# Peptides against a protein of PDB entry 4GMN: the designs that were tried, part 150

Target 1, 375 residues: chain A of PDB entry 4GMN
Amino acid sequence: RYANITLLALVTLASIGTDFQETLVKGNQGSRESPISAADEEWNGFDDADGDAMDVDQKSSSGEDQEEDYEEIDVKEDDEDDDDDSITSEMQADMERVVGADGTDDGDLEDLPTLRELIQTAVPQLIRLSNLPIDSDESLTIQSHALSALNNISWTISCLEFANGENANIHNAWYPTAKKIWRKTILPILEADSADLKLATQVTSLAWAVARVLHGETPTDGNPHRKFISLYHSSKQQAGGNSNSIEEPEDPFQGLGVKCIGVVGSLAHDPAPIEVNREVGVFLVTLLRQSNNVPPAEIVEALNQLFDIYGDEELACDKEVFWKDGFLKHLEEFLPKMRTLTKGIDKRTQPELRTRADEALLNLGRFVQYKKKHA

## One batch from the design tools (peptide; made by RFdiffusion4, then SolubleMPNN)

Design b2_p18_5_s1 (from b2_p18_5, 9 letters changed)
Fold by OpenDDE base, seed 5:
Structure b2_p18_5_s1 (fold): chain B 375 residues (1-375), chain A 18 residues (1-18)
Amino acid sequence: as target 1 above (375 residues)
Amino acid sequence: SELEARRKEVEEAFKALA
């Protein structure tokens, strides 16, 4: 009885977190920035006004247009009007307010009752449920559902803009809770060193969502970046041996490798300790050097993380890590490999991966040019 | 709404777990 009520509560919280995320995604689709692609922001390097348009000579290879007559398979969209009554008028009103809110600094969520309840009431209970002793398959199921609900809530909050003091009330309410999730849920699960790759994927997804808000202010106790780097390497060794291929997620960006890169990249931002930044930066640059054996989605994520970490030359990590460890040379040497990798992605079968690889290639070219001017 | 009913059920479930 208690377990069924707990499972129903956890499924409902995971649904509320998903519906909240989908509503934010739909709200942001009206603005050009898809919230999952906030990591795909074109690196707007400094406005050097002298846009000398490099004439890329398009050599027109006249390949013969074989008009393959694709028979229009009339897929009857059965409009099952599933009245997705899942979004409450209160959640919609909270979403409209979050997208439009001039952030009051008080950390008060009086105007955001659903978000307040998620942060102040639901999350503390989900943290408790994620820390239950695992003594049964039922306890493992409860932990998995609690992690899923925490993941959905944390991802949704990580898709909010917090730059320039935007959503400061939400940031101030979330920040101590995010640190509590990290210390009470993420670290204990990572320290248990479970061979359960499903649990490792869930905790890594949650860790990425939390680290996307905390960045370099994420607690460094126990060197969690090394645990995620170790998990990355361990996941690659297991995929090569046992035929229990965890079905590679249909989305290449949902893979455990991408999630590990996203976590460690986020952990390496200022004000992270320089040694944490160095170990992460060396890991990311090493992936680029070994790119022949690395999935394209992990290369795209590793590039985006390198741009975000080392884009600002005023940060201590630029001088003490980027320049000191000679990262520019590795990025320059990788540029022709990235062009080959990107061109090798089929636009028809993997359109998203191709788009994100084309953007990462463009940003790599700009980033290398920017860093060369400031050398 | 169905979601208000679910929300109330979640609150009751958390009160029962507390």
Scores: peptide ipSAE 0.018, ipTM 0.526, DockQ to the pose 0.050
Fold by OpenDDE base, seed 1:
Structure b2_p18_5_s1 (fold): chain B 375 residues (1-375), chain A 18 residues (1-18)
Amino acid sequence: as target 1 above (375 residues)
Amino acid sequence: SELEARRKEVEEAFKALA
C-alpha cells in the first residue's frame, strides 16, 4: 500500500519533470529558431570573415586497406590505493551549507515556486529513495522510479542556459543539489559494480544530466570517468554476445554508449584535472580511430564532446593535452572517414542521425581549420 | 494557473511520500 503510493508519487514527479523539460525546450524554441538540442550548438568559431569556400574536390582515391596493427595503449592502472578519503574541509563546509541551507536565501527562486519545490523538496526525498537498501523487487522498483524522477528533473535543469551568468539564481540553487545527487546517488551505484545494464543505463543518464551542469566541477573522487569508460567497454562486450536482449533504443542517441560518452566528455571540461581530461580525450580520440566498429551516434557525440572540451585555446587542456598528445592529427585523419560514415547514413530511415552527422562533419572541418590556424 | 496545478500535484505527491 505505502509502496504503491510512493511509486505513484515517483511516476508523477517523473512526469512533471518531463512536462517541465518539454515546456522549457518549447520556451527556448520560441526565442531562438534552432532548439538547442544538446548537439545542435553549431560550434561558432570566432567570426573571421574570410569565407574562402574551399571546393572539396571529390578525388575518390581508392586507398588500400592497410590493416595498421593499432597497438593497444596498455594504460597501466597504477593501483595507488590513495584511500585519502580527505573530505576537504571545503567539501564538508559545502555539505554543511547544503544541509544548513535552512539559511540560503530561498528568495532567489521566489518567482519559480515549482522549480524551487522540485530542487528543495523533491530531490532530497528522491536521493533518500534511491539509497534505500535493495532487499526486494519492490525496493528495486522504487530505486528505478526515483532515478527516473531525478533524471527528468536533472535533464530539465540541464536544458537551461547558464552561460554568461544567465539563470544564475537557478544555477546557484541547483549546483549544491547536483553535487549531492552525484555523491549520494550516482557514486554509490557506480561503486556497487552491478551487472544490471538497466540500472547502469539509468545512473549513466542521470550522471550525464548532472555533469552537463557541473562539467569539470563534478566531483572527481573515485575517478568516475574511468568507471564510465569501463562501463562503455563492458556494454560493448555484452552487446556482441547477446544481440537479442538489449533493445537498441529506437533513438540511437539514447544508447548507453552515447550516454557514457556524454558523461565522460562533460567530466573532462575545464576545470577538470588534466589527467582526467587526458584519459577522456584519449578515449574519445580512440573511438574515432576505431570508427569502423563504433555506432554513428557515438561518433557524433564523441566529436561534439571533443569540440566542447578543446574549443577554447586559453584553457590548460588545449596546450597540455590537445597539442601535446597530437589530437589534431587524429581529427584530420578522421575527416575523410567521417565523410564516408555520414554519407552511409540513409536520410529516409535515420533523418535525425543523418542531420546530426552532417552537422558534426561540418563542425569537424571548421574545428580542424581553426586548430590549424592557431597552431 | 497550469503552474499552480502542477505545484499542487507535486505537493500532493510529496504528501504521499511522507
Scores: peptide ipSAE 0.017, ipTM 0.502, DockQ to the pose 0.058
Fold by OpenDDE base, seed 3:
Structure b2_p18_5_s1 (fold): chain B 375 residues (1-375), chain A 18 residues (1-18)
Amino acid sequence: as target 1 above (375 residues)
Amino acid sequence: SELEARRKEVEEAFKALA
C-alpha cells in the first residue's frame, strides 16, 4: 500500500516535471527557441563589424533535373487537438506566470503554488527517498523513481532563463534546494561507486540539470568533476566488453558520455576553482584530440561546453587556462577534423545530430577567429 | 483533473512521509 502510493506519487511528480518541461518548451517556442535549443544558439561572438567575407567559391555542380514526381501525399494534418489533459490548470497558470514573470527579486513563490510545492514539499522528500538504504528491489525501484522525478523537475527548472536577473524568485528558491540535491543525492551515489550504469546515467542526468543552474557555484567538495571524468572513462571501457547493450539511446545526446561532458563542463564555469576549470578544459580538449574514437554527439557537447567556459576573455580561466595551456592551437587543429566528422553524419538518418554538428562547426570557426583577434 | 487528484495524493503522501 505505502509503496504503491509512493510509486504513484513519484510517477506523478515525474510526469508533472515532464509536463512542465513540455509546456516551457511549447511556451518558449512561441517567443524564442527552446532553452534546450538555446544551448544550440549560434555563438555570434562579439559583433566586430569587420566583414571579411571569405568568398567560398560555390562550384555549381550541375546535378541533372530528375523530376521525381513527388506525389503530394496530402497528409491531412489531422489537427488532433490532443487536448493534452495532462497539464493541470494550476501548472499552466504557474507556467504562464513563469514565462511572463518580471524578475521579482524575492525568493517568494506565492504566485507559483505548483512550483512552490514541488520545490518546498516534493523535492525534500524525493531527496530522502533517493537516499534510502538499498536493501531490496523495492527500495531500488523507489530510488530510481525518485531520481527520475528529481531529474525531470531539475531539468525543467534548468530550462528557465536566469540571466540578467530573470526568474530571480525561482532561482533564489531553487538554488539552496539544488545544492541540497547535489550534496544529499548526487554525491552519495557517486561515492558508492556502483557498477550500475543505469543508476549512474540517472544520477549523471540529474547532476547535469543541477549543474546547469549552479554552474561553478556547484559544491566542489570531493572533486566531483574527477568522479564524472572517471565515470566517462569507465563507461567507455564497459561498452567495449559486455554486450549488455544498454541500448544506445536512440537519441545520441541522451548517452552517458554526453551527460558526463555536460556535467563537467557546467562545473567548470566561473567561479569554479581554476584547477577544476583546468582539469575539465584539458579533459574536453583531449576528447577533441582523440575524436576518432569519440561519438559525434560527445564532440558537439564538448565543443559547446568549451565555447561557454572560455567565451569570456575577462574571466580568469581565459588567461590562466585557455591561453596558458594553449587551447586555441588544439581548437584550430580540430577544425578540419570537425568538418570531416560533420560531413560524415548522414542528414537523412541523423538529422538532429547533423544540425547540431553543423552549428558546432560554425561556432568553432567563429570562436577560433574571435580568439585569434583577441590574442 | 486526474493529475490534480494525483498531485493532491502526492502532496498528502509527502506530508505523510515528512
Scores: peptide ipSAE 0.021, ipTM 0.545, DockQ to the pose 0.050
Fold by OpenDDE base, seed 2:
Structure b2_p18_5_s1 (fold): chain B 375 residues (1-375), chain A 18 residues (1-18)
Amino acid sequence: as target 1 above (375 residues)
Amino acid sequence: SELEARRKEVEEAFKALA
């Protein structure tokens, strides 16, 4: 009895998440016509706003040279070991506050009672259900449905605009919950190192949805980017050995390989640790170098992730990774291969893949030209 | 809305599981 009610509730939550996504997409279509697939953002570069520098005649007030004697504060090399425990304890305390704070002003989502109840009431239960001991086919089914519901909710929220402080109330309500999904659902499943490719695909889809909001602020504990890179490689090895058609998803962008690329790309955004960024960047550039053996959809996703990660020249990863590791040369050398790849996609049989490849090719040309101008 | 009705059904289902 309880299991059937749980399954019905989970199916209903997954349906609500989908219906809510469709409603948000339709609501946002009042301002932008096309459902923004994660690839429909044409990288326009930085518009050189030729902002006429108004000659504000800053009168040079000759303020007197007070030689403030910079006392060399002998910054003792206090042992770097304490910062990892502090982040985990503060993250744990923040999780405990999010669980214990009956008193954080519920007011921020007053106008969005649906979304509030999904975030505050449903998601904690879905996290609990995704962490049940797997001892039966019923517990596996419950976990799969809980992951599906979490995925649909997380994807829906990740389709909201959060740039420039838009939807800040939703972002602020979701952010701690997204971190909780990451730590309590995603990481434990990744650590279990299950050979279940279905479970791996579900958790990777959820991880991508969560990482599309958290980006470089996604917890780096246990190097999850390496696990997703490993999962990418293992998925390719399994597909080559058993001719049992794991039915390649009808949508090439729903493949586990694309999802792995989307996760690790999102994890590598600023303010991710430079070494995480480097490992991901090298992985993505390596896919381009090996493009003859990589599905076109994965190449499209890898390109988009590279543009998003390295689009801003003011970020530390531009100097310390992009330029230092010579990524521009690899992108430039890939440009003629991308033209050939894109032209090889039949517009009649794979119209979406062709469109997204044409866009990624255009953006690659612009990106290479931009980076050459700013070298 | 139909969404509110489904949500309430889910909340009642979770309350019955707690």
Scores: peptide ipSAE 0.015, ipTM 0.523, DockQ to the pose 0.055

Design b2_p18_5_s2 (from b2_p18_5, 11 letters changed)
Fold by OpenDDE base, seed 4:
Structure b2_p18_5_s2 (fold): chain B 375 residues (1-375), chain A 18 residues (1-18)
Amino acid sequence: as target 1 above (375 residues)
Amino acid sequence: SEYQARKKEIEQAFEELK
């Protein structure tokens, strides 16, 4: 009984997240920004398996009211207040500086009660449910649905504009929660080193959604970028062996490889540690060098990540990684390959992939020209 | 349903953000 109610609540939360995302995408279609491919995780609709109405014969058995003394399991909240208040006073001061002197934007979602309830009430429960001990198929199902709900919520929030202090109240409310998702849900699952590719795909999707907001401020504890790079390589090795290829998602941009690239790319943004940036940058540039064996969607994502990471010449990563490791040469040498790759995509069968590849090719040409001018 | 109420509230909150 409790499990079915929990499952229904999780499905409802996931559906709310999806509907919220669809509403954002419809709202943003007025602005020419490429539809962020919503992680249309196909909500495999609840197949209403026609529950044959088991005629529960009303046998009137007068069974005695055994008052089962519900022992209140006093869940001692071990307040391990490991409030690692790693909100450095400098980050708080920079946030205060961005929000301006009216300190009313402390993540107050008074005007957004549903979003507040999602962030403050639902997400903490979803984090808890994602961390349940996996001892049954039911626990696996609960974890999967909790991850799906977290994914949909996180993706939806990641589709908001936060530039120029837009939606600062939402950003400020989400930011600590996003870090909590990272530390309490994503990291433990990545550390468990599970061979479950479904779970790995779910956690990687969630990690990308979270990292699209946190960027280089994503917690670097345990070098998660290396785990996602390892997962990328492992997924490529497994796809070559078992003819049960996990059906390549109908959308090329929903593949685990793309998700891994999106995560590590996002993790490498300023203010990420230069070594994290370097390892990711080298990984991404290596994909371009090996492009003959890399799906076009992964190349598109790797290019976009490289543009976003290294687009600003004022950042330390431009000098210490991009120029020092000679990335411009690799990007320039990749231009003719990208033209060939893009032309090889059939506009009729893969119109989105072709459009995104045409855009990435155009941006690559511009980016190379920009970097050559600023050399 | 509570779901439809919450959905409508979400949709409304987004219209207020535009």
Scores: peptide ipSAE 0.018, ipTM 0.516, DockQ to the pose 0.037
Fold by OpenDDE base, seed 1:
Structure b2_p18_5_s2 (fold): chain B 375 residues (1-375), chain A 18 residues (1-18)
Amino acid sequence: as target 1 above (375 residues)
Amino acid sequence: SEYQARKKEIEQAFEELK
């Protein structure tokens, strides 16, 4: 009885977190690229004014006007009043304020009551529920739902812009809570060394969402980057042996391998310890060297993480890791392999994967050229 | 609001877990 009410509450919190994410995505579609595509932000680091516009000669092939009589499929707008009852007027008002907010740095969420309740009231209870002793299938189910709710809330918050002091009030309110999720939920589950790949996928997804906000300020206690690297390798060994194909998620970017890369990449950002950065950087560069045996989505994520980690030449990791460990050579040697990999993706069957691979290939070319100019 | 109903249901569920 109590467990069913708990499960309903957890499912409801997970749904609220999803509804906020969808609202954020819909709100951002009106202005800049979606926050999921914000990882596809062109590396805008260089105002290099050398506008050598490669004249892509648009050879206007005058293909013949086949008047294919597109029958006006009278798509009846079934006004399915999809009562998009998912987005409460209170949630929408909070999201409109977040998108427009010149954030005060005080960590006060007085103007964001729904978000305040999620961070200050719901998340501490979800952390408690995720830490219950696992002694039954019921307690395991409660943990799984608590992790799902924490994941959805953490992902939603990680889609907010925090650069340049934007949303500083939300960042300051979330930051101590994100560290509590890391220390009380993520680390204990990672230390339990469970053979449960479902639980490992849930905790890794949550860890990525949390690490996308904390970056190099994520607690380094117990070397969590090594645990995620180990999990990456263990997941590959299991996938090769048992024909229990964990149904590769329909979305290639939702795979455990991609999530592990996203976590460790995020953990390696400044101000991460240089040895953490090095171990992650070597792991990512090693994936590129072994690209023939690595899924394309993991290569795309590994490239994006490498660009984000090593895009700033003023950071200590540029000199002490990127240049010292000779990463430029490995990226340059990978460029022709990336072209082959990207061309091997069918645009018709995997349009998103192809688009993200085309962008990562473009960014790799630009990044290699940049690093050569600044050598 | 449906949110206030859900919130109240969640708060009640968390109180029952204490």
Scores: peptide ipSAE 0.018, ipTM 0.517, DockQ to the pose 0.050
Fold by OpenDDE base, seed 3:
Structure b2_p18_5_s2 (fold): chain B 375 residues (1-375), chain A 18 residues (1-18)
Amino acid sequence: as target 1 above (375 residues)
Amino acid sequence: SEYQARKKEIEQAFEELK
């Protein structure tokens, strides 16, 4: 009985977290900033007023205009008002407030009762459930569902803008809870050194969501970045040995390797210790150097993380790591490889991966040019 | 709403877990 109620509660919390994420995505579709596209933000770190127009010689290949009469398939948008009754009016109202809330600085979630209950009531219990002794298949199931619910909630919150003091009330409420998830759920599971790739993927996804908010303020106790780097390498060794159906996730960006990169990248942001930043930076640059054996999605993520970590020249990591360890040379040497890699992605079969690779290639070119100007 | 029912069910489930 308790297990079924707990399972129902966990499934419902996971659903709520998904419905919130979908509502955020739908709300942000009205604003051009899809929260998933935070990785697709054109790296605007350069007020490059010096637009030297490189004359791209457009060789006019006179390809014959085959007027293929694309019959306008009148796709009747059947406005199936699928009233997806999943999003409740209260949850929708909370999300509309989150999207519309001018940052009232008070960490008072008074105006966000659903989010308040998720953070204050649900998450502490999910942390408890994720830490149950694993002594049965039932306890494993409970842990997995608790991790899924924590993941969905944490991802949803990580899709909120917190820059410039935006959503400061939510940030202030979430921040101590995020640190608690890290210390009580993530670290113990990572330390247990389980060979379970499913559990490792769940905890790494959760760790990324948490680290996307905490960044360099993520607790560095026990060097968790090294655990995720180790997990990255271990996952590659296991995938190479068993031809068994690890169904490559339909989405290349949902892979454990991408998630490990996302976690360690997020952990390396200022104010992370320079040693942590260096170890992560060297790991990421090493992936680029070994790119022939690295999935394209992991290269895209590793590039984005490198841009975010080293985009600010005023940070201590720029001088003490980026310049000192000669990262610019490695990025510049990687440009022609990235062009080849990106061109090798079929736009028809992998349109998203191709788009994100084209953007990462563009940003890499800009980043290298900027760093050369500031050398 | 079905969510308020689910939320209340969750709150009850968590109170039963205390």
Scores: peptide ipSAE 0.019, ipTM 0.522, DockQ to the pose 0.049
Fold by OpenDDE base, seed 5:
Structure b2_p18_5_s2 (fold): chain B 375 residues (1-375), chain A 18 residues (1-18)
Amino acid sequence: as target 1 above (375 residues)
Amino acid sequence: SEYQARKKEIEQAFEELK
């Protein structure tokens, strides 16, 4: 009875977190053409002031328009208006305010009562529930639902802009809570070294969402980047043996490998310790060198993480890692491989993966050119 | 290269985590 009420509350909190994320994505589509998927940001470190437009000779191959007459199967969507009134008008109004508000400096979420209650009241309970002793299938179910709710809330907050002091009130409220999630939920689960790939995927997704806000300010105690790199390698070894391949998610970017790359990339940002940055940078560059055996989505994510980590020449990691460890040579040597990889992706069967690979290829060309000018 | 030395040090550290 208590377990069922707890599960219902956890499912409801996870739904609220999803609804907020969807509302943010819809609100951002009105102002920014793409949802901030961590990959759709063009690397802006290149001042396009020198307009050497490389004439890409688009040879117009006249492919014959075979008009395949696709019969419109009139799928009657029975509009069952299940008014799932789950999104209260207050929750929508809170998310509309978050998308539209110039960040007032007051760390008071007075104008965001639902988000305040999620951060201050719900998240501390979810952290507690994620740390229950696993002594039953019910306790495991409660942990999984608590992790799902924490994931959805953390992802929603990670989709907010915090640059230039935007949403500073939300950032200031979230920052100590995010560190608490990391120390109390993520680290203990990673230290338990569970062979449960489902649990590992849930905690890695949560870790990515948290690390997308904390970046290099994520607690480095116990070298969590090495645990995620170890998890990356372990996940690749298991996929080769037992046919309990957790069906690779239909979305290539939802794979455990991509999530591990996203976590360690985010952890390596300034002000991360230079040795943490170096270990992550060498891991990412090693994936590019081994690209023939790496899924394309993981290559795209590894490139984007490398651009974000090493895009700023004023950072200590540029001199002490990027230049010192000779990363430019590896990126330049990878450029022709990336062109081949991207061209090998079918636009019809994997349109998103192809688009993100085309963007990552473009950004790689620009990044290599930029770094050559600043050598 | 310094990269190959550092790569080897890091690979060794990952083997020590197994």
Scores: peptide ipSAE 0.008, ipTM 0.400, DockQ to the pose 0.017

